# Ledger of designs, part 112: peptides against a protein of PDB entry 4JHK

Target 1, 212 residues: chain A of PDB entry 4JHK
Amino acid sequence: EDYKIQSFDLETQKLLKTALKDPGSVDLEKVSSVIVDQSLKDQVFSREAGRICYTIVQAEAKQTNGSVFRRNLLNRLQQEFKAREETRKRSTQEWVCLVSFICNIFDYLKVNNMPMVALVHPVYDCLFRLAQSDALKNEEEVDCLVLQLHRIGDQLEKMNVQLMDELFNLLRDGFLLQEDLSSMGRLLLLEILEFRAGGWKLSDTAQKYYYS

## One batch from the design tools (peptide; made by RFdiffusion4, then SolubleMPNN)

Design b2_p18_5_s4 (from b2_p18_5, 12 letters changed)
Fold by OpenDDE base, seed 5:
Structure b2_p18_5_s4 (fold): chain B 212 residues (1-212), chain A 18 residues (1-18)
Amino acid sequence: as target 1 above (212 residues)
Amino acid sequence: MEEIRRAQEEELKDFYSS
């Protein structure tokens, strides 16, 4: 199986490839650090990173029944989450990468074929932050919010429908009442409102309308 | 499920403190 890691130097690529096949032979703390660092810079890689992380976790579990990689990964993620407001202040791009990465880890990093329950509230916290008025006026944050809801909204709702209802109340209010939304931001909010209302599906007609 | 949640939250305690 191929993984999109061409953005790394050759030495790091080798490290990652080895971790995927023989995790016991590499420094898994270093591997986790490299993956997190790149995910905080590149939202496209962040999606791939989730898949890579899951593969490494499964490989380590199978090889040694260990969880060193997952522990290091989640510890680093906790650190970044705690500093999320400072990150947002420093760089919107880094902030949305952080949110994207947390959501992708939730999406891919299954435990016994189930979502990590402990990540549910942290994910919602990030999405609620993106749903605040000061964030909704920023198209980059709206893009991130809508993208994550497209990817994992149905899973999150199954975990806690009350929080999802509260979140979408904020989004509806933002769409209807907030005056400083961009045209694209307003369009995206409308789309995601309809997306959930349609059972987390988008009809062919709606798909063409919003994304043609 | 509750036991699993509690165990995971202990592992991820920094997500729940600020």
Scores: peptide ipSAE 0.096, ipTM 0.767, DockQ to the pose 0.276
Fold by OpenDDE base, seed 4:
Structure b2_p18_5_s4 (fold): chain B 212 residues (1-212), chain A 18 residues (1-18)
Amino acid sequence: as target 1 above (212 residues)
Amino acid sequence: MEEIRRAQEEELKDFYSS
């Protein structure tokens, strides 16, 4: 199985490959830090990060029945989440990467093919922050919000429909009432509103309309 | 958040035991 780690230097790539195959032979704290750091810089990698993390967790469990990587990963995730407002102020790009990373961990790091319940509220907190008026005016944040809802919205709703209803009330209000949305931002909000209304599915016709 | 972290670790622990 191949992993998309081309953005790392060769030494780090070797480290990650070793962690995937023989996690007991590497510093798993360092591995977790490297993955999180890169996920905060590259939103494309943040998607792959979830898959990589899940594989390392499984490999360590099988090799030593250990959980060093998991503990370090979750600890770093907690630290970044706590500092999310500071991150947003410093860099919108890093902020949306953080949200993407948290959502992808939720998507991939499952137990018995089920989402981790403990991640539900943190994920919603991030999405609610993106749904605030000051965030909706930024197309980069709207892109992130809509992307995550496309990826994990159905799973999140299954975990807590009340929070999803509240979130989409904000999105509807933003679409209808907020005046400083970009044209694309407004279009994306409309699309995601219809996406959920259609059972988290989008017809081919709608796909072409919103993304052509 | 510490409580959330602990809960996450407990859930993953159950995965290891399965």
Scores: peptide ipSAE 0.052, ipTM 0.676, DockQ to the pose 0.085
Fold by OpenDDE base, seed 3:
Structure b2_p18_5_s4 (fold): chain B 212 residues (1-212), chain A 18 residues (1-18)
Amino acid sequence: as target 1 above (212 residues)
Amino acid sequence: MEEIRRAQEEELKDFYSS
C-alpha cells in the first residue's frame, strides 16, 4: 500500500516505512510518538495516520504477536485527551487536530475487525465539546465537528444512538438559537443535520448547494 | 463482546478518568 508521509523528513519517512514492514526492527515507542506529534500539527495527516497505525498494529501482531506500538499509541492519546481543555485554550488548531486524530484512530484502528468500543465515549466527549456554544462560534471548531461527523457519524450512531441524538439536539439548538454563529458555521450545521436525517448520505442536489 | 469491552476500557482507563 501507498502511504502519504511526505510531510516528514527523509529519515523519519524511512523509519515509518520500516515500521510498516518490519516493526520489530524499530523503536515502536518512537514511531508512535512521531505519528502523534505530526497528527497534532496536521489535521489532514491524521486520517492517513489512522491507516498507518492500523497497518503497524497488524504487522506487529503478525510478526511478534506483540502490541507495543498500540500500547504506546493509545497511552499517548490518553494523555492528550486528558489535557484537551488545556490544549484548546492554548491553540484551537492543536485542539481540532487532536479531535481529528482521535476520530481517525477510532475509524481505522480496528480490533478483530471491529471498532474499539472503549473509544466511543471519548470520541463523543470530543464532539460534545465542539457542540458547546463557545465552540460553535468558532468556525474552525465547527469545521472539525462537521468533518468528523461526515467521516464516522454513522459508525458512532451504531455504537450509541442515544448519545448521537443528544449531540444532534445540541447542534439543532445551536443552529436555531445561537446568534453568534458565522454564516459558514450555520450553513455547515444545517448541512450535517440534513446529512444525518438522510441516513448519513447527501444528495447530489444538496452537495451542490452546500459545497459549490 | 462484554469481556472485550471491559478489557478495552481497562486498557484505556485514562480516557474515562479524565
Scores: peptide ipSAE 0.081, ipTM 0.751, DockQ to the pose 0.293
Fold by OpenDDE base, seed 1:
Structure b2_p18_5_s4 (fold): chain B 212 residues (1-212), chain A 18 residues (1-18)
Amino acid sequence: as target 1 above (212 residues)
Amino acid sequence: MEEIRRAQEEELKDFYSS
């Protein structure tokens, strides 16, 4: 497979390519750090990073029955998650990259074909933070929230429907009651409310309305 | 609500320990 790693320098690209094919021959702690660092700066890469991470995890498991990469990756994610409020204050862009990356890891990094249970509450915590009034007024944060719910909302609801109900109560209140939403933000909230109500899919009518 | 988020943080588990 071809992976989108053009944003890295040539040396790092070689490192990543080797990790994908022969993970036992490289420093997997370094590999995980490089992937996380780039994902915190590039939201587009974070989606690809999830796929890359899953591939490396599978390759290491097959080659040595090891889990060095996954352990280092998740430990780094936990560190970044714990510092999320500081990150948000420093840079909205880095904050939404962090949320995007955590959600993408949840989406791709399956264990025995199931989501990692330990990531469920951290993901919801990030989404609930994006659903607060101070975040809903920022279009960049609303974009992130709605994008993640489109990608993993169905999976996340299956893990905890009660939290999803509570989250969408906040989103509905934001849509109806919050006065400082941008026009696009309000449109996105309406769309995601309808998206879930329709079984996490867009009806033909909705698709035409929102994306015509 | 903020209380819901705080409850989530209280239940935070090691990411690797699923």
Scores: peptide ipSAE 0.038, ipTM 0.639, DockQ to the pose 0.103

Design b2_p18_6_s1 (from b2_p18_6, 7 letters changed)
Fold by OpenDDE base, seed 2:
Structure b2_p18_6_s1 (fold): chain B 212 residues (1-212), chain A 18 residues (1-18)
Amino acid sequence: as target 1 above (212 residues)
Amino acid sequence: SEDEELEKLIEEDINSMK
C-alpha cells in the first residue's frame, strides 16, 4: 500500500516506511513527532496522517504487542490541543491544520472498531471554537469546520448527540444572524445544516470532493 | 479539570487497545 509521504525528505520517508512495516526497529516517538509536525503544517497531509497512524498502531500491536507509538501520538496531540488558542492566535493556518489532524486521528484511530472516547471532547471543543463568531467570519476556519463535519460528523454525533445539537445551534445562529460572514461561508454553513438534516449523506460528487 | 479528564480518557483508551 502506498502512502502519500512525498513531502518528507528521503531519510524521513525511509523512517516512516520502516515504521509501517517494522515499527520495532525505529524510534516511534520520533515517528509520531514527525507525523504531528507535518500535520500541523499541511492540512492535506493530516488526512493521510490518520491512515498512517492507524497502520503503525496496528503494526506495532501485531509485532511487539506494544503501544509506544499510540501513546506518544496521543500525548503530543494532547499537548497541541492544550495550546490550541495560542496556535490560533499565532497562525490560522496552523490552527486549522491542528483541527484537521485531531479530526482525522479521530476518524482513523479506532478502539474496538469505535472512535476513541478520549478524542470526542477535544474534537467537539475544536469545532465549537470554529463555530464562534470570531472564527465564523474567517472563511479558512469555516472551510475547516465544514470539512471536518462532512468527514466525521456522523461518527461524532453517535458519540454525543447533545453536543452536536449545541454545535449546530451555533451554526444556525451564525448562518442566520452573523453579518460579517463571507458569501462562501454562508453557503457552507447552509450546506452543512442541510447535510446533517439529511442524515449526513453525501452525493457521489460531494463524496469525491471530501474524501478524494 | 478538562485536562485531567482528557489524560484519564487517553489512558483508558490506550489500555483498551492493548
Scores: peptide ipSAE 0.030, ipTM 0.664, DockQ to the pose 0.839
Fold by OpenDDE base, seed 3:
Order: structure tokens, then sequence, then C-alpha cells
Structure b2_p18_6_s1 (fold): chain B 212 residues (1-212), chain A 18 residues (1-18)
């Protein structure tokens, strides 16, 4: 399987590749830190982080029945989530990368083929923050919001339909009432409203855009 | 707090994944 890790230097790429194949031979705390750090800087990698993390978790489980990587990963994720408002204040780019990372961990890191319950409210909290008026006026935040809803909206709704209804009420109000939306932001909100109304179904073209 | 609740839930999920 091909993993998109080109944003790392060659030495770190080797570290990650080794972790994927032989996790017992590397410092898994260091690996988790490297993944989180890069996910906060590169949204392309942030999207791939969930898949990479899941693979490392599975490899460690099979090799030693251990969970060192997962523990360190989730602890770091928790720390970053707690500091999300400060992150947003410091850098919109890092903030949307954080949201993307959390959503992708939710998407890929399953427990007994189920989403991690602990991540449901954190994901919704992030999406609700993106749905506030001060965030909707920023196209970068709208891009992130809509992208995550395309990727995991159906899964999140299954976990809590009430929160999803509340979220989309905010999005509808933003689309209809907020005056300082960008043209693209308004288009994206309309598209995601229609996407959910259509049962979270994507065309082949849209699927390639959001999942490739 | 909400953050404290998250910490507990994450710990529970970590344990369930072992």
Amino acid sequence: as target 1 above (212 residues)
Amino acid sequence: SEDEELEKLIEEDINSMK
C-alpha cells in the first residue's frame, strides 16, 4: 500500500516506513509525535494520517499485542484538542489541519469495527466551531468544514443525529443570513446542505474530489 | 469540564482497544 509521506524528510520517511512494517524496532512515542506535528502543518498529510495510524496500530497489535503507539497518539490528540482555541488564534491553517487530523483518526481508527465513542463529541465540537459566524467568514475554515462532512458526515450522523441536525441548522442559517460569506463559501455551504438532503450520496466526480 | 470528560472517555476507549 502506498502512503503519502512526501512532506517528511527522507530520514523521517524511513522511520515511518519501518513503523508500518516493524513497529517494535522504532520509538513509537517519537513516531506518534512526528505524525501529529506534521499533521498540524500539512493538510494533505493530515488526511492520510488516519490511515497510516491505523496501519501502525494493527502492525503493533499483531507483532507484540501492544498498544504503545495508539496510547501515545491519542494522548497527544487530546492535548491538541484541549488547546484548539489557542491553535485557531495562532494559525487558521494549523487549526484546520488539527480538525482534519481528528476527523481522519475518527474515520480510520476503529474499535471492533466501530467508531471511537470518545471522538464523537470532540469531532462535533470542532465542526460546531467551524460553523460559528466568525469561522464561516473564512473560506479556509469553510473548506475544512465541508470536506470533513463529506468524508465522515454519514458516520457522525449515525452516532448522534440530534447534533447533526443542530449543526446543519447553523449551516443553513449561515447560508441564508450571514452577509460576509465569500462567494465560494456560500456555494460550499449550499452544496453540503444538498449533500445531506440527498442522503450523503456523492457522484463519481465528487467522490474522487473528496476522497482522492 | 468538557475537556476533563474527553480525557476520561479517551482513556476508556484506549482500554477497550487493548
Scores: peptide ipSAE 0.038, ipTM 0.692, DockQ to the pose 0.735
Fold by OpenDDE base, seed 4:
Structure b2_p18_6_s1 (fold): chain B 212 residues (1-212), chain A 18 residues (1-18)
Amino acid sequence: as target 1 above (212 residues)
Amino acid sequence: SEDEELEKLIEEDINSMK
């Protein structure tokens, strides 16, 4: 199994590889911090980060029956979530990376093959923020919103259909009523509205695009 | 508060994953 960690320096790559196979031999707090920091800078890595985190969690559980990594990861995630408005103000790029990371952790880090309940509302809160008028006018935020809904929308709906209905009411209103949307923004909103209406089903080609 | 509720849920999930 190969993990995409080329964005890190060689020393950090070695640290991560060791954490994946022998988590008891490394500082797992440091590992979690490194993963979160990089995920906040690289949206592409944030997708891989979910898989990496899951593997480390499983490895630590098997090796030491510990949960140090998971605890540190979730604590850091909570801190970043609480500061999300300041992050958005500082950098749209960091904000969408944060949302992507939270969504990917939701997608990969499961309990008994179910999403972590603790992450449901934080994920929805992030998506609702992206669905506000001031965010919908920014194509980068719309891209993020639509991407996450393609990846985890069906799972989120199963956790809370009422919140999903409310979210899509905002998206519909944005599509129909907001005047300062970009052409691409409008197309993306229309596509995601149709995607849910179609039962969250993607073609093989679309599936490959969103989950590549 | 919402923050306290989230912390509790996180701990519950962490414990359930052990």
Scores: peptide ipSAE 0.034, ipTM 0.674, DockQ to the pose 0.848
Fold by OpenDDE base, seed 1:
Structure b2_p18_6_s1 (fold): chain B 212 residues (1-212), chain A 18 residues (1-18)
Amino acid sequence: as target 1 above (212 residues)
Amino acid sequence: SEDEELEKLIEEDINSMK
């Protein structure tokens, strides 16, 4: 398989490639740190990072029956999550990267083909933060919110429908009542409201937009 | 605390992935 890792230097690329094929021969803590660091800088990479992480997890399990990579990855993720308010305060870009990363890890790292229970509340906490009035006025945060809901909303709802109902109550109120939304933000909120109402089913055109 | 519960859940999930 091909992975989009051209943004890393050659040494790091080699490290990642080796981790994908022979995880027992590399420092998996270092590998996890590199992936998380890059994911916090590049929201586009965070999606690829989820796929990379899944592959490394599977490779390590098959090779050594180990879980060193997963442990380090999730520990780092937890640390970043705990500091999320400070991150948001410092940089909106880093904040949306963090949200994207945690959502993508939720999407790719499954336990017996089920989402990790430990990530359900952290994901919802991030999405609820994006649904607050001070965040909804920022198009970058709205873009992130809607993108994640398109990608993992159906899975999240299956894990906790009550939280999803509460989240969408906030989104509905934002759409109807908040005055300082951007035009695109308002359109995105309407679209995601209708998307859920339609059973989380994407049209062909919408699928191309979010998954091309 | 919430953080402690999260840590526990993460550990449980990690172990279940083995």
Scores: peptide ipSAE 0.036, ipTM 0.682, DockQ to the pose 0.858

Design b2_p18_6_s2 (from b2_p18_6, 8 letters changed)
Fold by OpenDDE base, seed 3:
Order: structure tokens, then C-alpha cells, then sequence
Structure b2_p18_6_s2 (fold): chain B 212 residues (1-212), chain A 18 residues (1-18)
């Protein structure tokens, strides 16, 4: 299976490929740091990161029954989440990459085929932050919000429907009442409102767009 | 704080995975 790691230099690509096949032969703390750092800079990789992380976790579990990589990964994720407001202030791009990364980890890093319960509130907190008025006026943040809801909204709702209702109340109010939304931002909010109302179901064409 | 509470939950989840 191919992983989208072309954004790394060749040496780092080799490191990641080795981690995917033989995690015991590499520094897994370094691997986790590299993945998180790149996920904060590259939105395309941020999505791929979840899949890569899951594979490394499974490989380590099979090889040594260890969880060194997962521990380091989640510790770093925790640190970045805690500093999310400073990240947003520094760079909108890094902020939306962080949200994407956390959402993708939630999506791919299952425990006993279930989402990590501990990530539910952090994910919602990120999405609620994107749903605030100061964020909704930024199309880049709206893009991120809508994209994540398309990818994991149904899973999140299953974990906590009350929070999802509250989130979508904010989105509806933003769509109807906020005056400084971009035209595209307003269209995206309308689309996601309709998407949930339709039971989180996408057409085949839309499925490819959001999940390719 | 809410952030500290979430940090604890994440840490607990990490420990549960060991």
C-alpha cells in the first residue's frame, strides 16, 4: 500500500517507510515528532497522517506488543491541542492543519474498533472554535470545519448528539445572521446543514471529493 | 480549566492503551 509522503525529503521518507514495516528498528519518538510537525504544515499530509499512524501502531503491536509510538504521538497531540489558541494566533494554516490532524487521528486510530473516547471532546472543542464568529468569517477555517464534519460528523454525533446539536445551532446562526461571511463560506455552511439533515449521506461524486 | 480536564482524559486514555 502506498502512502502520500512525497512532501518529506528522501531520508525522512525512508524513515517513515521503515517505521511502517519494522517499527522496532527506528526511533519511534522521532517518527511521531516528524509526523506531527509535517501535519501542522501540510494539510494534505495531515489527512494521510491518520492512516500512517494507524499502520505504525498496528505494526508495533504485532512486532513487540508495544505502544511506544502511540504514546509519543498522543502526548504530542495533547501538547498541540493545549496550545491551539496560540497556534491559531500564529498561523491560521497551522491551526486548520492541527484540527485536521486531530480529526484524522480520531477517524483512523481506533481502539477495539471504536473511536477513542478521550478524543471526542477535544475534537468538538476544535470544531466549536471554528464555529465562532471570528472563525466563520475566515474561509480557510470554514473549509476546515465543513471538511471535518463531512468526514467524521456521523461518528461524532454517535458519540455525543447533544454537542452536535449545539454545534449545528451555531452553524445555522452563522449562516443566517453573520454578515461578514464570504459567499463561499455561506454556501459551505448551507451544504453542511443540509448534509446532516439528510442523515450524513453523500452522493458518490461527493464521496470521492471528501474522502479521496 | 477545561483544557486541563481534557488533558487528563487524554492521558488516561493513553495509559489505558498500555
Amino acid sequence: as target 1 above (212 residues)
Amino acid sequence: SEEEELEKLIQEDIESMK
Scores: peptide ipSAE 0.027, ipTM 0.640, DockQ to the pose 0.445
Fold by OpenDDE base, seed 1:
Structure b2_p18_6_s2 (fold): chain B 212 residues (1-212), chain A 18 residues (1-18)
Amino acid sequence: as target 1 above (212 residues)
Amino acid sequence: SEEEELEKLIQEDIESMK
């Protein structure tokens, strides 16, 4: 299986490759830290990070029945989540990377083939923050919000439909009432409103836009 | 608090995966 880790230095690449094949032979705390650090810098990598994390978790479970990597990963995720407002204040880019990372971990790390309950509220909290008026005026934040809802919205709704209804009430109000939305932002909000109304079914056009 | 609850839930989920 091919993993997109060319952005790391050679030593780190070796570390990650070893973790994927023989997790018991490496420092899994260090591995988790490296993955989180890179995910907070590169939103594109965050999707790959989810896949990598899933593979390492499965490999460690199979090899030693251990959960050192997952524990460290989730602990770091919690720390970053707690500091999310400060992160947003410091850098919009880092903030959307954080949201993307949390959402992708939610998407890939499952318990008994179900999403982790512990991540439901943190994910919604992030999405609700993106749905506030001060965030909706920023196209980068709208892009992030809509992208995550396309990827995990159906799963999130199954976990808590009430929160999803509340979230989309905010998005509807933003679309209809907020004056300082960008043209693209307004189009994205309309698209995601229609996407949910259609049962979270992705069109061919949307497929290319979000997954190409 | 929400943060304390998150910590608890994370631990519970981790244990359930063993």
Scores: peptide ipSAE 0.025, ipTM 0.619, DockQ to the pose 0.844
Fold by OpenDDE base, seed 4:
Structure b2_p18_6_s2 (fold): chain B 212 residues (1-212), chain A 18 residues (1-18)
Amino acid sequence: as target 1 above (212 residues)
Amino acid sequence: SEEEELEKLIQEDIESMK
């Protein structure tokens, strides 16, 4: 299987490819760091990163029954999550990349085909932050919020429906009451409200847009 | 604290993954 890692230099590409096939032969802490760093810069890569991480985890488990990569990855995620407000203040782009990355890890890195429980609250916390009035006025943050809810909203709801209800109460209030939303932001909020109301189901065309 | 809880949950998830 091919992975989209062309954004890295050739040496790093080789490192990642080796990690995917022979994780025991590389520094998995370094690999995890490289993946996280790039995911914080490129929102498109953050989705690919989830798939890459899953593959490396499986490869290491099969090869050495180890979990070095997963441990390092989750530790780094926790660090970035703790610093999320600082990241947001520094760079909106890095902030939405962080949210995207955490959501994609939640989506791909599962335990026994179930989402990691440890990631549920961090994901919700990020989405709640995006649902605050100061974030809703920024179209880039609204884009991120809506995109993640399209991708993992149904899974998140299964983990905690109460939090999802609370989140969507904020989104509804934002849609109805907040005056400084962009036209596109308002449309996106309406769309996501309708999306959940419709059972988190997209048309084939819409599905392709959000998942490819 | 929430942070401590997350750390524990992360550890539990790490141990549960095969």
Scores: peptide ipSAE 0.028, ipTM 0.629, DockQ to the pose 0.873
Fold by OpenDDE base, seed 5:
Structure b2_p18_6_s2 (fold): chain B 212 residues (1-212), chain A 18 residues (1-18)
Amino acid sequence: as target 1 above (212 residues)
Amino acid sequence: SEEEELEKLIQEDIESMK
């Protein structure tokens, strides 16, 4: 399989390619750091990063029955999560990249084909932060919130329906009551409210209305 | 603390995959 790693220098590309095929021959801590660093500045890559991480985890498990990469990855995620408010203050772009990355890891890294329980609360905490009034007025944060809910909302709800209900209460209040939403932000909130109401599925008609 | 609980859960998930 081909992976989108052209944004890295040649040496790093070689490192990543080797990690994908022969993880035991590389520094997996360094590999995890490189992936996280790039994901924090490139939201498009963060999606690819989930797939890459999954492949490396599977390769290491098969080759050595090890979990060094996954351990380092999750530890780094925890560190970034703890510093999320400072990250948001410094850069909205880095903040939404962080949220996107955490959500993508939740989506791709499964334990026995189930989501990692350890990531449930961190993901919800990020989404709740995006649902606060000071974040909803920023279209970039609303874009991120809605995108993640489209990708993993149904999985998150299965893990904790009470938190999902609380989250959507905030989104409904934002849609109805908050005055300083952008036009697009308001449309996105409406769309995601309807998306969940429809069982986390969009009709072809709705998709054309909101995205064409 | 929340951080300690998260660390514990991470470790449990990692070990469950071994």
Scores: peptide ipSAE 0.026, ipTM 0.613, DockQ to the pose 0.854

Design b2_p18_6_s3 (from b2_p18_6, 9 letters changed)
Fold by OpenDDE base, seed 4:
Structure b2_p18_6_s3 (fold): chain B 212 residues (1-212), chain A 18 residues (1-18)
Amino acid sequence: as target 1 above (212 residues)
Amino acid sequence: SEEEELEKLIQEDIDSLK
């Protein structure tokens, strides 16, 4: 299986490839750090990062019945989550990358084909933050919010429908009442409202956009 | 606080996966 890691230098690529095949032979703390750091800079990589992380977790579990990588990954994720407001203040780009990364980890890092329960509230907290008035006026944040809801909204709703209802109440109010939305932002909010109302069903074209 | 509770839940998940 091929992984999209060509953006890293050759040494780091080798490290990641080794972690994927023989995790016991590398420093898994370093591997997790590299993945998180890159995910905070590149939203496109965040999607790939989820898949990579899942593979490493499975490889380590199979090889040594260990969980060193997952532990380090989740600890780092927790640290970044705790500092999310500071990150948002410093850089909108880094903030949306953080949200994207957390959502992708939620999507890919499943246990017994189920999402990690501990990640449910952190994901919702991030999405609720993006749904606040001061965030909805920023098209970059709206784009992130809508993208994540397309990817994992149905899964999140299954975990807690009440929180999803509350979230979409905020989105509806933003769409109807907030005056400083961009035209594209307003369009995106309308689209996601209709998407959920339609049962989270993606068209073929939309599926390619969000998952290719 | 909510943050503390989330931290505990995450740690519990980590521990359960060891």
Scores: peptide ipSAE 0.034, ipTM 0.679, DockQ to the pose 0.460
Fold by OpenDDE base, seed 1:
Structure b2_p18_6_s3 (fold): chain B 212 residues (1-212), chain A 18 residues (1-18)
Amino acid sequence: as target 1 above (212 residues)
Amino acid sequence: SEEEELEKLIQEDIDSLK
C-alpha cells in the first residue's frame, strides 16, 4: 500500500514506514504523537492518518498481539477532545482539523467491523458544536461539518438516530432562519439536508468531490 | 461526569480489542 507521508521529514517518514511493517521495532507512543500532531495541522492529512492508524493497529495486533499504539492514540485523542473549546477559541483551523481527525479515527478504527462506542458521543459533540449559530456563520466550520457528515453520517445515525435527528433540526433551523450564513454555507446545508433525506447516498459526481 | 464516562468507555473499548 502507498501512504501519503511526504509532508514529514525523512527520519519521520522512515519511522512511519517501519511502524506500518514492523511496529514492534519502533516507539509506538512517538509514532502516535507524530500522527496526531500532523493531523491537527493538516485536515487533508487526517483522512490518510485514519488509514495509517488502522494499518498500524492491525500490524501490531498481528505481530505482538499488542495495543500500545491504539492506547496512546486514543489517550491523545481524548486529551484533545477535552480541550476542544480552547482549541476553537485559539484557532478555527486547528479546531476543524481536530474534528476531522476525530471523525476519521471513528471511520477507520473499528472493533469487529463496528465503530468504537466510545467515539460516538465525542463525534456528535463536535458536530453539534459546529451546528451552533456562531459556528454556522463561519464557512470553514460549515465545510468541515458537511464533509464529515458526508463521510460518516450514515454510520453515526446507525449508532444513535435520536442525536442525528436533533443535529439535523439545528441544521434545518440554521438553513431557514440564520441570516448571516454565507451563500456557500447555505448551499452546503441544503445539500446535506437533502443527502440525509435521500438515505445518505451520493451521486457519482458528489462522490468524487468528497472522496477523491 | 461526561468526561469520566468517556474515559471509562475508551478504556473498555481498548480492553475489548486486546
Scores: peptide ipSAE 0.033, ipTM 0.667, DockQ to the pose 0.735
Fold by OpenDDE base, seed 5:
Structure b2_p18_6_s3 (fold): chain B 212 residues (1-212), chain A 18 residues (1-18)
Amino acid sequence: as target 1 above (212 residues)
Amino acid sequence: SEEEELEKLIQEDIDSLK
């Protein structure tokens, strides 16, 4: 498989390629750090990062029955999550990258083909933060919120339907009552409300309407 | 605390894969 790692320098690319094929021969803590750092500043890479992480986890498990990479990755995620309010204050872009990364890890790193339970509340906490009035007025945060719900909303709901109901109550209130939403933000909220109402699926007509 | 509980859950998930 080909992985999109051209944004890294040649030495780091070599490190990542080796981790994908022979994880036992590299410093997996360093590998995890590099992936997290890049994901915090590049939302496009964040999606690829999930796939890369999954491959490394599988490779290490197969090679040595180890879990060093996964441990380091999740520990780093926890650290970034705890500091999320500070990150948001410093940079909206870094904040939405953090949310995207946590959600992508939730999507790709499975335990016996199921989501990791440890990530459920952190993901919901991030989405609830994006659903607050001070965040909904920022189109970049609304974009992130809606994107994640499109990708993993159905999985999250299966883990905790009560939290999903509460989240969407906030989104509905924002759509109906909040005055300082952008026009695009309001459209995105409407779209995601309809998306869930339709069983986390969009019709071809709806797809063309909202994304044309 | 919430942080301690999260750490515990992370470790449990990791251990379940061994």
Scores: peptide ipSAE 0.035, ipTM 0.680, DockQ to the pose 0.804
Fold by OpenDDE base, seed 3:
Structure b2_p18_6_s3 (fold): chain B 212 residues (1-212), chain A 18 residues (1-18)
Amino acid sequence: as target 1 above (212 residues)
Amino acid sequence: SEEEELEKLIQEDIDSLK
């Protein structure tokens, strides 16, 4: 299987490839650190990170029945989540990468074929933050919000429909009432409102855009 | 606070996965 890790230097790519095949032969704390660090800088990789992490978790489980990688990953995730407001203040780009990373970990890192329940509220918290007026005026944050809802909205709704209803009430109000939305931001909000109303179903073209 | 509650939930999950 091919993984999109071209954003790393060759040495780090080798480290990641080794972790994917033989996790016991590498420093899994270091591996988790480089994945999180890069996910905060590159939104494209932030999406890929979920798939990579899942593969490493499965490889370690099969090899040693261990969970060292997952432990280190989630510890770092907790640290970044806790500092999310400071991250947003420092860099909108890092903030949306963090949200993307958390959402993709939720999407890919399943336990017993179920989403990690503990991540449900943290994911919603991030999405609600993106749905506030001060965030909706920033197209980069709207892009992130809409992208995540396209990718995991149906799963999140299954976990808590009440929170999803509340979230979309904010999005509807933003679309209708907020004056300082960009033209593209307004279009994206309309699209995601229609997407949910349509039962979270994408056209083939839209699916390629959001999941490729 | 809500943030502290979310942190606790994450910590509980981390602990359960150790």
Scores: peptide ipSAE 0.034, ipTM 0.692, DockQ to the pose 0.344

